Peptides against a protein of PDB entry 7RZF. Designs and how they scored, part 56

Target 1, 358 residues: chain A of PDB entry 7RZF
Amino acid sequence: PFQEEHLKQLYKIVPIKDIRNLYVTFPIPDLQKYYKSNPGHYLGHLIGHEGPGSLLSELKSKGWVNTLVGGQKEGARGFMFFIINVDLTEEGLLHVEDIILHMFQYIQKLRAEGPQEWVFQECKDLNAVAFRFKDKERPRGYTSKIAGILHYYPLEEVLTAEYLLEEFRPDLIEMVLDKLRPENVRVAIVSKSFEGKTDRTEEWYGTQYKQEAIPDEVIKKWQNADLNGKFKLPTKNEFIPTNFEILPLEKEATPYPALIKDTAMSKLWFKQDDKFFLPKACLNFEFFSPFAYVDPLHCNMAYLYLELLKDSLNEYAYAAELAGLSYDLQNTIYGMYLSVKGYNDKQPILLKKIIEKM
Target 2, 358 residues: chain A of PDB entry 7RZF as posed
Amino acid sequence: PFQEEHLKQLYKIVPIKDIRNLYVTFPIPDLQKYYKSNPGHYLGHLIGHEGPGSLLSELKSKGWVNTLVGGQKEGARGFMFFIINVDLTEEGLLHVEDIILHMFQYIQKLRAEGPQEWVFQELKDLNAVAFRFKDKERPRGYTSKIAGILHYYPLEEVLTAEYLLEEFRPDLIEMVLDKLRPENVRVAIVSKSFEGKTDRTEEWYGTQYKQEAIPDEVIKKWQNADLNGKFKLPTKNEFIPTNFEILPLEKEATPYPALIKDTAMSKLWFKQDDKFFLPKANLNFEFFSPFAYVDPLHSNMAYLYLELLKDSLNEYAYAAELAGLSYDLQNTIYGMYLSVKGYNDKQPILLKKIIEKM

## One batch from the design tools (peptide; made by RFdiffusion4, then SolubleMPNN)

Design b1_p11_7_s4 (from b1_p11_7, 5 letters changed)
Fold by OpenDDE base, seed 3:
Structure b1_p11_7_s4 (fold): chain B 358 residues (1-358), chain A 11 residues (1-11)
Amino acid sequence: as target 1 above (358 residues)
Amino acid sequence: SKPWLPPEVFL
C-alpha cells in the first residue's frame, strides 16, 4: 500500500518510442470481492466515455488529447489502481495541469449526479452481449486466463464473473469516487521532451525518469475543481441490442446474393447468413450520382459533404460502437458508399440517424 | 494494444 510519501508525486519519464502519454493514477481498495457490482467498471465506462459532454470530448475540443482510457487495474495484493490514461498532443503536453483539472471537474460532476442505475443497467446489458457473443479464445490463452481467475471467483461463476453484472451498489461507486481525489493522485508524464532532464534510472528497464512532488498550490487547484457546465452524463445508448432472434434459414436461400427488389431508382440484393447464425447483418448501400465525379469541383464537394456528414454523426459513433454497431462512409467514383454492420436489432435506428443527417 | 503497465516505479 502506498504511504503518504508516495502520493501527490509527478513522474517525468523518457520513453524509447516517440509517445506522449499522461497517466493519472489513484490507489483504491481491492474491489475483487465486489465483482458482481464492479464499481470500477461503472466509473471506467463514464470517465472513459467518448460521447457529447464526456471528458474526452472536451479535451479533444481543446486539442490537448487524442484518446482517453479510464478504469481499474490490478495492483499488488490487497489494493488496486484506478487509472486515467490519455494520449497527449504536443499542445496537451503543455497543459497537463489543466487536463488533470478537467479530470477532477468530471469526477466532481459524477459525485454531483450520484450513481445512476440506468448506467449500471447499460453496462450490464453491454457485458451480457459481449459474453453471449464472445469469440472463441485460443484454448491455451483461455485456460491460462481461467486458471488465473480461479483464485478470485467460485468455480461455478469463473466463466461469467468477468462479464455478468448482477448487483447495483451505489455505495461502492461512491466509495471509489471518494478515492479519486487530488490528495491521492500519482501523475506520470511520458514524453521524449524530458530527455536530458532526468536524474534517475529505473533498475529493471533502464527507464530514465525524474520524480517531483506536485506543488501544494496545484493540489489545491485540483481540490477546488468547479462543476464544468460542459460535462454531462451520457444519454441512454439507443443502440444496445435486446432482440437476438435468429430467423430460420429460408428453404430457397441462395448461396449468393439474390435480387429481391428491382426498381428504376434502386436494386436490392439479399443473402441470408448460412454460416455464422448470428443476430448480425451487413447493410451496404451504394449511392449513384452523375454529379459526384463529373469534375474536380464536384469531386471535392462530394468529399467535403462526406466529411461534414461524418462529423455530424460523431455523436452516435461511440454509442453505436459500444453496442456492437459500426458504420462506414466512403466516396466512390460513382457517388457514395454507406455500410452499417453489427447486431441487426438496432441497425434501423442507426440507419435512420444517418439518413436524417444526409 | 495491451495497455502498457506503467513501469514498476509507478506501482
Scores: peptide ipSAE 0.014, ipTM 0.521, DockQ to the pose 0.472
Fold by OpenDDE base, seed 1:
Structure b1_p11_7_s4 (fold): chain B 358 residues (1-358), chain A 11 residues (1-11)
Amino acid sequence: as target 1 above (358 residues)
Amino acid sequence: SKPWLPPEVFL
C-alpha cells in the first residue's frame, strides 16, 4: 500500500494535549497468519524491553525518553505496521535523529545475535501464564471480542490463539527484521512546539501538521548504524513461574492471620487463602529500627537509603513485573516496610535479591 | 514491553 513516495517521510504534528511523542513506523507484511509463531510479538518484546542493555535503558540514561513501546499494529487490509513509540523529554525532542539512530543500532544488534529460541520460550511461558490466570471478562465484552477474532482464527483455537505460542520460526523473525530498515521508515513527531510551523491540516480531525522528506544524508547515517556495545539481549527472566500448585486448605485454617512464630526479634503471622485459590502470595515485612525516626537527619538518611535501595533494584523490577511479581519499599515511623506480591513460586528469588541489596 | 496503545493522534 505504501509506495516509495510514502517512505522516508517526517511528520511534525501539533497535538491538542501537551504531549511529546515520537513514532517510528515500518510497513510490514500481514503477520496474522503466523499467530502460532507471532514474530512481531518476539520483536516487540525485545525492542520494548526495559531491562539493562535495552533500547529504553540507553535512551533514559541520556535523559531523552521516559517510556518506550514496541510492537505490531494492524494496518489496512493485507499489511501491518511495526511501531516504536517513545515519550520524549524536552531534551529528547532536540535529539530525534540520534534517538532513531539508537533504534537502528538496537535492531542491528538483533540481526547480529539472530533469533533466540530461549526468548521465544519465555514469551510462550509468559503468555501461557497470562492466559491461565486472566481475569473473568464481562460476558458481553468477551463475546464481542471473540466474534471479532473469529475472522482470523479457527474456532477450535479462537480462545487461545492470542496467547499460545507454538512454533519457533526464526525465518519469520528475520523477515520482519529485514523490514525494519531506514529506507522503509515513517517518522512522526508530536509536539506543541510545532504550533504555527505547520502547512497542512488533516481532513478528518483538523490536526495541524507538516510533512517533510527525511534528508538522504540522515537516511544514510541510519543505514550505517554500527553495533553499539551498550546494547545487549536481556538475561533470562528468572521470575517466570513454573509451579502453580495450590496447597489444600488446612482443616485448622483460621479466618484471620495466626501468630505462628513469636521471638524476641521477630513475630510471624500466617493466613492461608480461603477465597481466591490462586498460586499467589503476599509477603509483608515490617522492620523496626530505633534510629529510623529519632531526628530529622536520621529520617532523611533512612529516606535516602530506601531511594538508593529502590534504584539498585531497578534492574529486576521490569523482569519481575513481566512475571507477575511486584515489590514495594516504604519508610515508616518505626523503620521500613517491604512487601512482595504475586505468583508464589519465584517470590523467594525476588526476596533474596532484595535482601542481598539491603 | 507495554502493549501498544493506539496513538492519541492519527498518523
Scores: peptide ipSAE 0.019, ipTM 0.574, DockQ to the pose 0.320; fails the geometry check
Fold by OpenDDE base, seed 2:
Structure b1_p11_7_s4 (fold): chain B 358 residues (1-358), chain A 11 residues (1-11)
Amino acid sequence: as target 1 above (358 residues)
Amino acid sequence: SKPWLPPEVFL
């Protein structure tokens, strides 16, 4: 276990690659025995959320961070880590203290709202979908993984324990949140800007680093993190599939797309899946406009329109991706192409939102 | 959220 001397430390690390990363690490109890509730996954889902009012959304709006990952990691025997990792911009490298302040403001928001059973249910449902439709892993990798997992789970649960959430444990979520405090923090900044400013070398890889104590005034600043009104819990993910029914193959099913609608304004082709038998669909739309490519001005206007449309849809992109839905929007010489792919159940909801923004 | 892969430095 980390002693007090190992906490409130800052590591400045020189990478081999030109990368800028921040790691904010908290020692937490061993959560392995709590796999049925997985409170670290609940917190990782919220802290690592990318929707409006998320930590990442605010840090992106400031131009400080490109990507964010939150979650638990295995440690040594009897303890784990909770880690928030961000990819830093050049500007973000100058604002690390303020980035970490925003992390603690978001954590404070999670404490103020308390554990949400609906968020746990979404995590449960997403994991159940991921388990049910898991691709066949390579047998060698799978066997090695299962052998490792057998040390932690009963034989009867070993196949499901990583995916199936069973118990909502708000007490355990609060317990983990109570460990996510400034007094327990270990910070690492990875940047080439520390080259020639290090005083230590790591024994295994020869990585150059500097270790410093985080000043008490900075710790106090983070301890006094207020509620930032920009942070909010995500809305319910309306794209999570609930219906996985596979319709029987129609007697008239063709091996190729059949024209099922022909009108002056639209043609519709349909092909039923005769091979994969998955609760997934691909919707492809071609929109035709005589103005889309009439001249360079209209071509550029059509391009700008699609870029603005894509930007306006970013609020749904993350929630759709989590639910196994995707969309694509492209300019064509005739107009526009739209594709919607993934689980068929909630495709109409995503399609409606796209059309409403058009 | 992607699964966190630690940098080798924190092993």
Scores: peptide ipSAE 0.011, ipTM 0.546, DockQ to the pose 0.395
Fold by OpenDDE base, seed 5:
Formats: sequence, C-alpha cells, structure tokens
Structure b1_p11_7_s4 (fold): chain B 358 residues (1-358), chain A 11 residues (1-11)
Amino acid sequence: as target 1 above (358 residues)
Amino acid sequence: SKPWLPPEVFL
C-alpha cells in the first residue's frame, strides 16, 4: 500500500511514442472478493460513460480530451487502483489541473446522487448479454485465462465470475467513492513536452520522468470541487436487449435475399439467418435522391447534411454501442446509406431515433 | 497496441 508520502504526487513522464495521456490514479482496497457486486465496474461504467452529461462529454466540449477510460486495475498484492485515463489534446495538456477538477466534480456528483440500483441492473444486464453471446475464445488463451483466475474464484463460478453480477452493494460503491479523493491521488502526465525537463530515470524501462509533490493549494482546489451543473447521471439505456428469441427458419427460406415488398417508393429484401442463429439483425437502407450528386453544391450539401445527422445522433451512439447496437451513415452516389446492426430486439428503437433526427 | 500504461510504480 502506498504510504502518505507516495500520495499527492505528480509524475511528468517522457513517452517513447508521441502520445499525450493523463492518468489519475487512486489506491483502493482489493475488490476481488466483491466480484459478485463489482463496485469498481459500477464506478468505471459511470466515470467512463460517454453520453450526455458525462465526464468525457464535458472534457471533449472544452477541447481538452479525446478519449476517457475509467475503472479498476489490479495492483500489487492486497490492493488495487482506480484509474481515470484520458487522451489529452495539445490544449488539454495546458489544462491538466482543470481536467482533474472536472474529474472531482463528477465524482462529487456521484456522491451526491448516491448508488443507483438501476445502474447496477443495467451493468448486470449488459454483462449477462456479453457473457451469453461472447465469441468463442481460442482454447489456449481461454485455458490460460481460466488457470490464471482459478485462484480467485470458486471452480463452479470461474466461467461466469467476470460477467455475472448478482449483488447490489451500495455500501461497497460508497466505500470505493470514498477512496476517490484528492488526498489519495497520484497523477501521471505523459508527454514528449517533458523531454529535457526530467531528473529521474526509471530503473526497469529507462523511462525519463520528474516527480513533484502536488501543491496543497491545488489539492485544496480539488477538495472544494463544486457540483458542476453540466454533469448528470446517464439516462436508462433503452437499447439493452431483453428478448433473445430466435424465430424458426421459414420453410420457404431462400439462400439469397427475397423481395418481400415492391412499391413505387420502396423495395424490401429479406434474408433469414440460416447459419449463425443469433438474435441479431442487419438492417440496410439505401435512400435514393436525384439531387444527391447532380452537381458539386448538392454533393457538398448532402455531405454536410449527413455530418449534421451523425452529430445529432451522438447522444444515442454510446448507449447503443454498450447494448451491442451500431449504426452507420454514408453518402452514396445515389443518396444516402443507413445501416443498423446488432441485437434485433431494440433495433426498432434505434431506427426510430435515427428517423426522428432525419 | 495496448496503450502504454505507465508502470504501476508511477500509478
């Protein structure tokens, strides 16, 4: 466990690659024994959320961060870390203190709202879906993974323990949140901009770094993080599939798409899956417009329209992705292409959202 | 490529 002298430290690290990253790390207790409730996953889901009112959405709106990952990581024996990792823009590298302030504002929002059973239930449902429909792992990798985790989980649960959440433990969520404090922080900034400004070399990899204590005034600023009104809990994920029924193969099922609707305005082809038997569908729509490619102006207008449409759909993109749904929008020489893919149950909901934005 | 995670010594 880190002693107090190892906390409130800033590391300026020179990378080999041209990368800009910020790591905000908190020592936490070993949560392995709590795998049935997985409070670190709950917090990682919220802190790492990409929807409206998320930490990432605000940091992106500032132009400071491109990507964010939040979650628990295994540490040395008897402790773990909770890490918030962000990919920094050039501007974000100048605003690291303010980025971390926003992290603590979001964490303070999570404290103020308290543990939400519905969020746990969504995590449970998402993990259950992921477990049920996980791709077949390579036997060698899988056996090595299982062997590596057999010492952590009962043999009967070892296959499911990483996926199946069973117990809502608000007490454990609060316990982890209590460790996510400025007085318990370790900060690493990774940037080539620190080249020639370091005074230490790491023994194992020869990584050049500088270690500095974070000023008490900065710690106090983060401790006094207010409730930023831009931060909100995510809304319920309407795209999580609940029906996994696979319809029987139709007797007249053809090996090729059949034309099932032909009208003056639309043609519809359908092909039932006869190979995979998954509760998934692929919906492909081609829209035809005589104006799409008539001249360079109309072509550019069609492009701009599609970019605006994509931007307007960003509010659903992450929730859909989490639920195993995706969409794609492309310009074509004839007009526009839309694809909706993933679990079939909630595809109509996503499709409706897309059409409502069009 | 897994993002370069700084060694746990720095985390």
Scores: peptide ipSAE 0.015, ipTM 0.528, DockQ to the pose 0.364

Design b1_p11_8_s1 (from b1_p11_8, 5 letters changed)
Fold by OpenDDE base, seed 5:
Parts: sequence; structure tokens; C-alpha cells
Structure b1_p11_8_s1 (fold): chain B 358 residues (1-358), chain A 11 residues (1-11)
Amino acid sequence: as target 1 above (358 residues)
Amino acid sequence: SPSLPEVILRL
């Protein structure tokens, strides 16, 4: 367990690689016994969310951060860490205090909203999907993983414990959220810009670093983090599949795509899966425009249109990805290509969203 | 080599 002297510390670390990272770390209790409720996963899902009104969305809009990861990590015996890790831009490296302020503003938003059972249910459903369709690990890797898990879980639960959420525990969510405070923070900034400005060397790897106490005024600024009106909880993920039925192979199933519709304005080819037997589909659309490639102006307009369309779909991209759906939009010499891939159940919903933005 | 995260966690 960290003593008070280990809290409110800033580490400036010189990397070997040209990377800029910020790690905001909170010591938390050992949550292993709470695997059925997994409160750290709940918080990691929200803090690490990439949708509109998320922490990442705001930090990206500022030009300070490229990527964000939030979640619990194993520590030494008897404690864990909750870590928020961001990839910093060059500008973000100058705004670390403000980035951390935004983290505490988002955490304050989570406190104000309280634990949401529907968010837990989405995490449960997403994990159930991931479990159901998990690829078979290699026997050696699987055996080693199972052996490790047996230290923490009953034998009968080892296969499911990582995936199956069973218990909504708002009390445990609040307990973990209560540890995510400025007085409990350890900050590490990783940047080559600290080269020649360090005074310590790490014993194991020779990593050069400087340790500093975070000023009380900065801690107080973070403690007084207000509700930033830009932060919102995510909306319900409408793309999470619930139907995993595999349709029987039709007697007329062709080894190649068959033309099932032929009209003056459209052709439709269909091929049933005869190999994988997964509740997945690939929808591919080619749109033809006689104007797409007429001249450089039309080409540029078609490019700009597609970029604007992609930008307008960003609100769905992350939710679709979480649910195992993806889309792709490309310019072609004849017009546009659209692809929708993943679990078939909610593909019509995603397709509808795309068409509504077109 | 431990990831930089592991180093940070050990510091």
C-alpha cells in the first residue's frame, strides 16, 4: 500500500522511444473478489469511452490527446491500480494540468450521475458476446492462462469469470470512484523533452526520471473540478447484438454470389455463408454516379462529401465497434463504396444511420 | 523489458 509520501507525486520519465504519454494512476483496493460485479470494468468503460461527450472526445477536440485507455490493473498483493493513460500530442504535453483537470471533471460527472444499471447491463451483454465468440486460444496459452486464473477463481468459474458479469453493485462502483481523487493521484509524464532534466535512475532498467511533489495549489484545483457541461454519459448502444441465430443453409445455396435482384437502378447479389456458420454478415454497396469523375472539381466535391459523411458518422463509430460492427466508406472512380460488417442482428440499424446521414 | 506502465507502477 502506498503511504502518503507516495501520493500526489509527479514523475517525469525519459523514454527510449519517441513517445508522449500521460499516466494518471490511483491506488485502489484489490477488486479480484468482486469479479462478478467488476466495478473497475464499469468505470473503465465509461472513462475510456470514445463517443460524444466522452473524456477522449473533449481532449481530442482540444488537440491535446490522440488516444485514451482507462481501467483497473493488477498491482502487488492486496491492491490494484486504476489508470487513465493518454497519448499526448506536442500541445497536450504543455497542458498536462488541464488534461488532468478534465479527467477529474469527467469523474465528477460520474459521481453526479451515479451508477447506472443500464450501463452495467451493456457491459454484461458486450462481455457475453465476446465470450460466446472468443476464438479458441492455442492450447499452451490457454492452459497457462487457466493456471493463472485458478489462483483467483473457483475451478467451475474459471472459463467465465473474465466475461460474465452477474451482479450490479452500485456500492462497489461508488467505492472505486471514491478512490479516484486528486489526493490519491500518482502522475507520470513520459516524454523525451525531459532528457537532461532528470536526477534519478530507475534500478531495474536504468530509466531516467525526476520525481516531484504536485503542488498543493494544483491538487486543490483538481479537487475543485466543476461539472464541465461538455461531458455526458454515453447513450445506449443500439448496436449490441441479441439474436445469434444462424439460418439454415438453403438448398439453393450457391458457392458464389447469386444475382437475386436485377432492376434498372440496382443489382443485388447474395451468398449465404457455407463455411464459418457465424451470425455475421458483410453488406457491400457500390453507388454509381455519372458525375463522380467528370472533372477535377467533381472529384474533389465527391471527396469532400465523403469526408463530411464520415465525420457525421463518428457519433456511431465507437458504439458500433464495441458491438462488433464496422463500416467503411470509400470514394471510387464511379462514385462511392460502402461496407457494413460484423454481427448481422443490428446491421440494419447501422445501415439506417448511415443512410440517414447521406 | 517491462512496459513503461510496469515501471511506472513500480515507482
Scores: peptide ipSAE 0.021, ipTM 0.630, DockQ to the pose 0.310
Fold by OpenDDE base, seed 1:
Structure b1_p11_8_s1 (fold): chain B 358 residues (1-358), chain A 11 residues (1-11)
Amino acid sequence: as target 1 above (358 residues)
Amino acid sequence: SPSLPEVILRL
């Protein structure tokens, strides 16, 4: 257990690599015994969320943060850490106090809303999907999912076999949330801008750092974090697959795509999976427009259109990625290419969202 | 207890 002397500390660390990172860490009890409820995972999912009304969305809107990860990490025997890690912009490095204020405003929002059983159920369902297909997916698909999941949890939480959430324990969620307070904070800022401004060297790695007490006035500012009306709980993830049925291979299944529809306006090719036997599909659409590449102006307009379309779809990208869905939009010399990949069950929902924005 | 720098450098 950290003594009071180890709390409310700021570390300014010089990295070897040119990186700018903020680590906001909270000592928490050992949660390993609570693997069936995993309250740290619940909080990591919400704090690390990237959707509308999330902590990351607000920090990105200010130009202060690029990425955010929240979750539990193993400590020494008998305790863990809850860590909120952000990749800082150059501007964000100047606003660390305000970034941390926003973290505490989001945490205060979680306290005000209380534990949500539906969020726990989504975490359970996502973990069940990840576990069920972990050994069946090729390394690239698994790595892409891990990359998506790494936006939510540290690598350790992704690798832990603790996929089986069984018990909703709001009491344990509140217990962990009660440890996420300014009086329990340890802050580290990692930046080359601290070079030549350090007074200590870490014994194991030779890392140069400076340790400072966080001023009581700053702690009080964070303790008085109000409810910020920009922060909202996420909406339900509509892309989580629930049907994993694999249709039997048809006797007349072709080894190559077969033309199943041929009209003046469209051709449709289909191939049943004969190799992977996963409840996944790849939908690929090529759109042909005689106007797409007529001249440089039309080419630039088509490019701008796709960039705006991608931007308008960002609200779904995160939820889709969590659920093991992805989409891609590209300009082609003939017009546009769209692909939708992943679990087949909710692909029609994602495809509909894309078409509604087109 | 591990120092915060040590915990971070292991990330």
Scores: peptide ipSAE 0.020, ipTM 0.652, DockQ to the pose 0.130
Fold by OpenDDE base, seed 3:
Structure b1_p11_8_s1 (fold): chain B 358 residues (1-358), chain A 11 residues (1-11)
Amino acid sequence: as target 1 above (358 residues)
Amino acid sequence: SPSLPEVILRL
């Protein structure tokens, strides 16, 4: 276990590659025995969320961070880590203290709202979807993985233990949140900007680094993190599939798309899946306009329209992706192309959202 | 090679 001397430390690390990363790490208890509730996954889902009012959304809006990952990682025997990792912009590298302040503000928001059973249920449902449609892992990888997890899980649960959330444990969520405090933090900043400013070399890889104590003033600033009104819990993910029924193959199913509707304003082509037998569909829409791309002005207007449309749909993009739905919007020489792909159950909801923004 | 995260975890 990390002693007090290993806490409140800042590591400045020189990478070989031109990368800018921040790692905010918290030692946490070994949570392996709590796999049925997986409080670290619950917290990772919220801290790593990309929707409106998320930590990432705010840090992106400031131009400081490109990507964010939150979650638990295995440690040595008897402890784990909770890690928040961000990809830093050049500007974000100058604002690391403020980035970490925002992390603690978001964590404080999670404490203030308390554990949400509906969020746990979403995590459960998402994991159930992921498990149900997990590609058959390569047999060697799967067997090696099973052999590894047999040390931790009952044989009967080995196949499901990583995915099946069964128990909502608000007490364990709060327990982990209580470890996500400034007094328990280890910070690593990875940047080439530290080249020639390091005084230590890592023994295994020769990585150049500097270790510094985080000033008590900075720790106190993070301890006094207030509620930032920009942070909100995510809304319920309306795109999570619940119906996984596979429709029977029609007797007249063609190996190619068949024209099933022909009108003055629309043609509809349909092909049933005859290969994968998944509760998935691809909806493709091509919009034709005689005014599309007729001149440079119309081209620019059509481009701007799609950029605005994409921007207006960003609020749904992450929730859709988590639920195994995606959309694509492209300008074409004839007008616009729209594609909606993924689980068919909630595609009408996503399509409706797109149409409402058009 | 251990990922940089593993190096950070060992530091």
Scores: peptide ipSAE 0.019, ipTM 0.616, DockQ to the pose 0.280
Fold by OpenDDE base, seed 2:
Structure b1_p11_8_s1 (fold): chain B 358 residues (1-358), chain A 11 residues (1-11)
Amino acid sequence: as target 1 above (358 residues)
Amino acid sequence: SPSLPEVILRL
């Protein structure tokens, strides 16, 4: 168990690789017994969210952070860690204190809003999708994983325990969130910029580091983190599939795309899946414009249009990705290409949102 | 070898 002397510590670490990372870690109780509610996953989903009003969106807007991951990790026996990890820009390396302030502002927003059952339900549904379509792991790896999990879960639940959320436990979410405080923080900054500024060496890997106490004034600054009005809970993810029905193969199904619609303005080809039998589809659209490449000006306008369209769709990109949907937009010499891929159930919703932005 | 996160967790 971490004693008070192990808390409020800053580690400056020299990496072998040219990387810039920040790890903000919090000791938390062992939550293994609460696997059915998985409060750490709930918090990791929100803290690690990439949508509008997220922590990452604000940190990206400032040019300080490229990526963010939040979640629980196993510790030693009897405790875990909650970790917020970010990839730092060169500028972000200069603003670590302010980055951590924003983390605590977001955490304070989560406290103010309280646990949301709908967010838990989305996590449950996403995990159910991930479980249902989990690729068959290599048998040896799978067996070794199961053997490890058997120490923690009943045999009957071992296959599902990692994925199935069953119980909404707002009390446990609040309990974990209460551990995410400045007085309970351990900070590690990883950067080559600390080379020659370290005084310790880690025994196992020879990692050079410096350990410092975080000043009480900095801890107090983080403790007084206000509500930042830029932070918002995510909106409901409309792209999460719920229908996984595989349609029967049509009697006239061909091994190649068949022309099913031919009009003056459109041609439509269709091929049913005859191999994979997954509730997935690929929608591909080619738009033709006689003006797209008529001259350099029109070419540049078509390029700019597509870049603006892509930018306008960024609000949906993360939610679509989480739900196993993707889209792609490309300029062609004839106009534009659009593809939508993934679970078929919610593809019409994503397609509609794309068209509404066009 | 443990990842940097594992090293950080052991520190």
Scores: peptide ipSAE 0.021, ipTM 0.638, DockQ to the pose 0.272

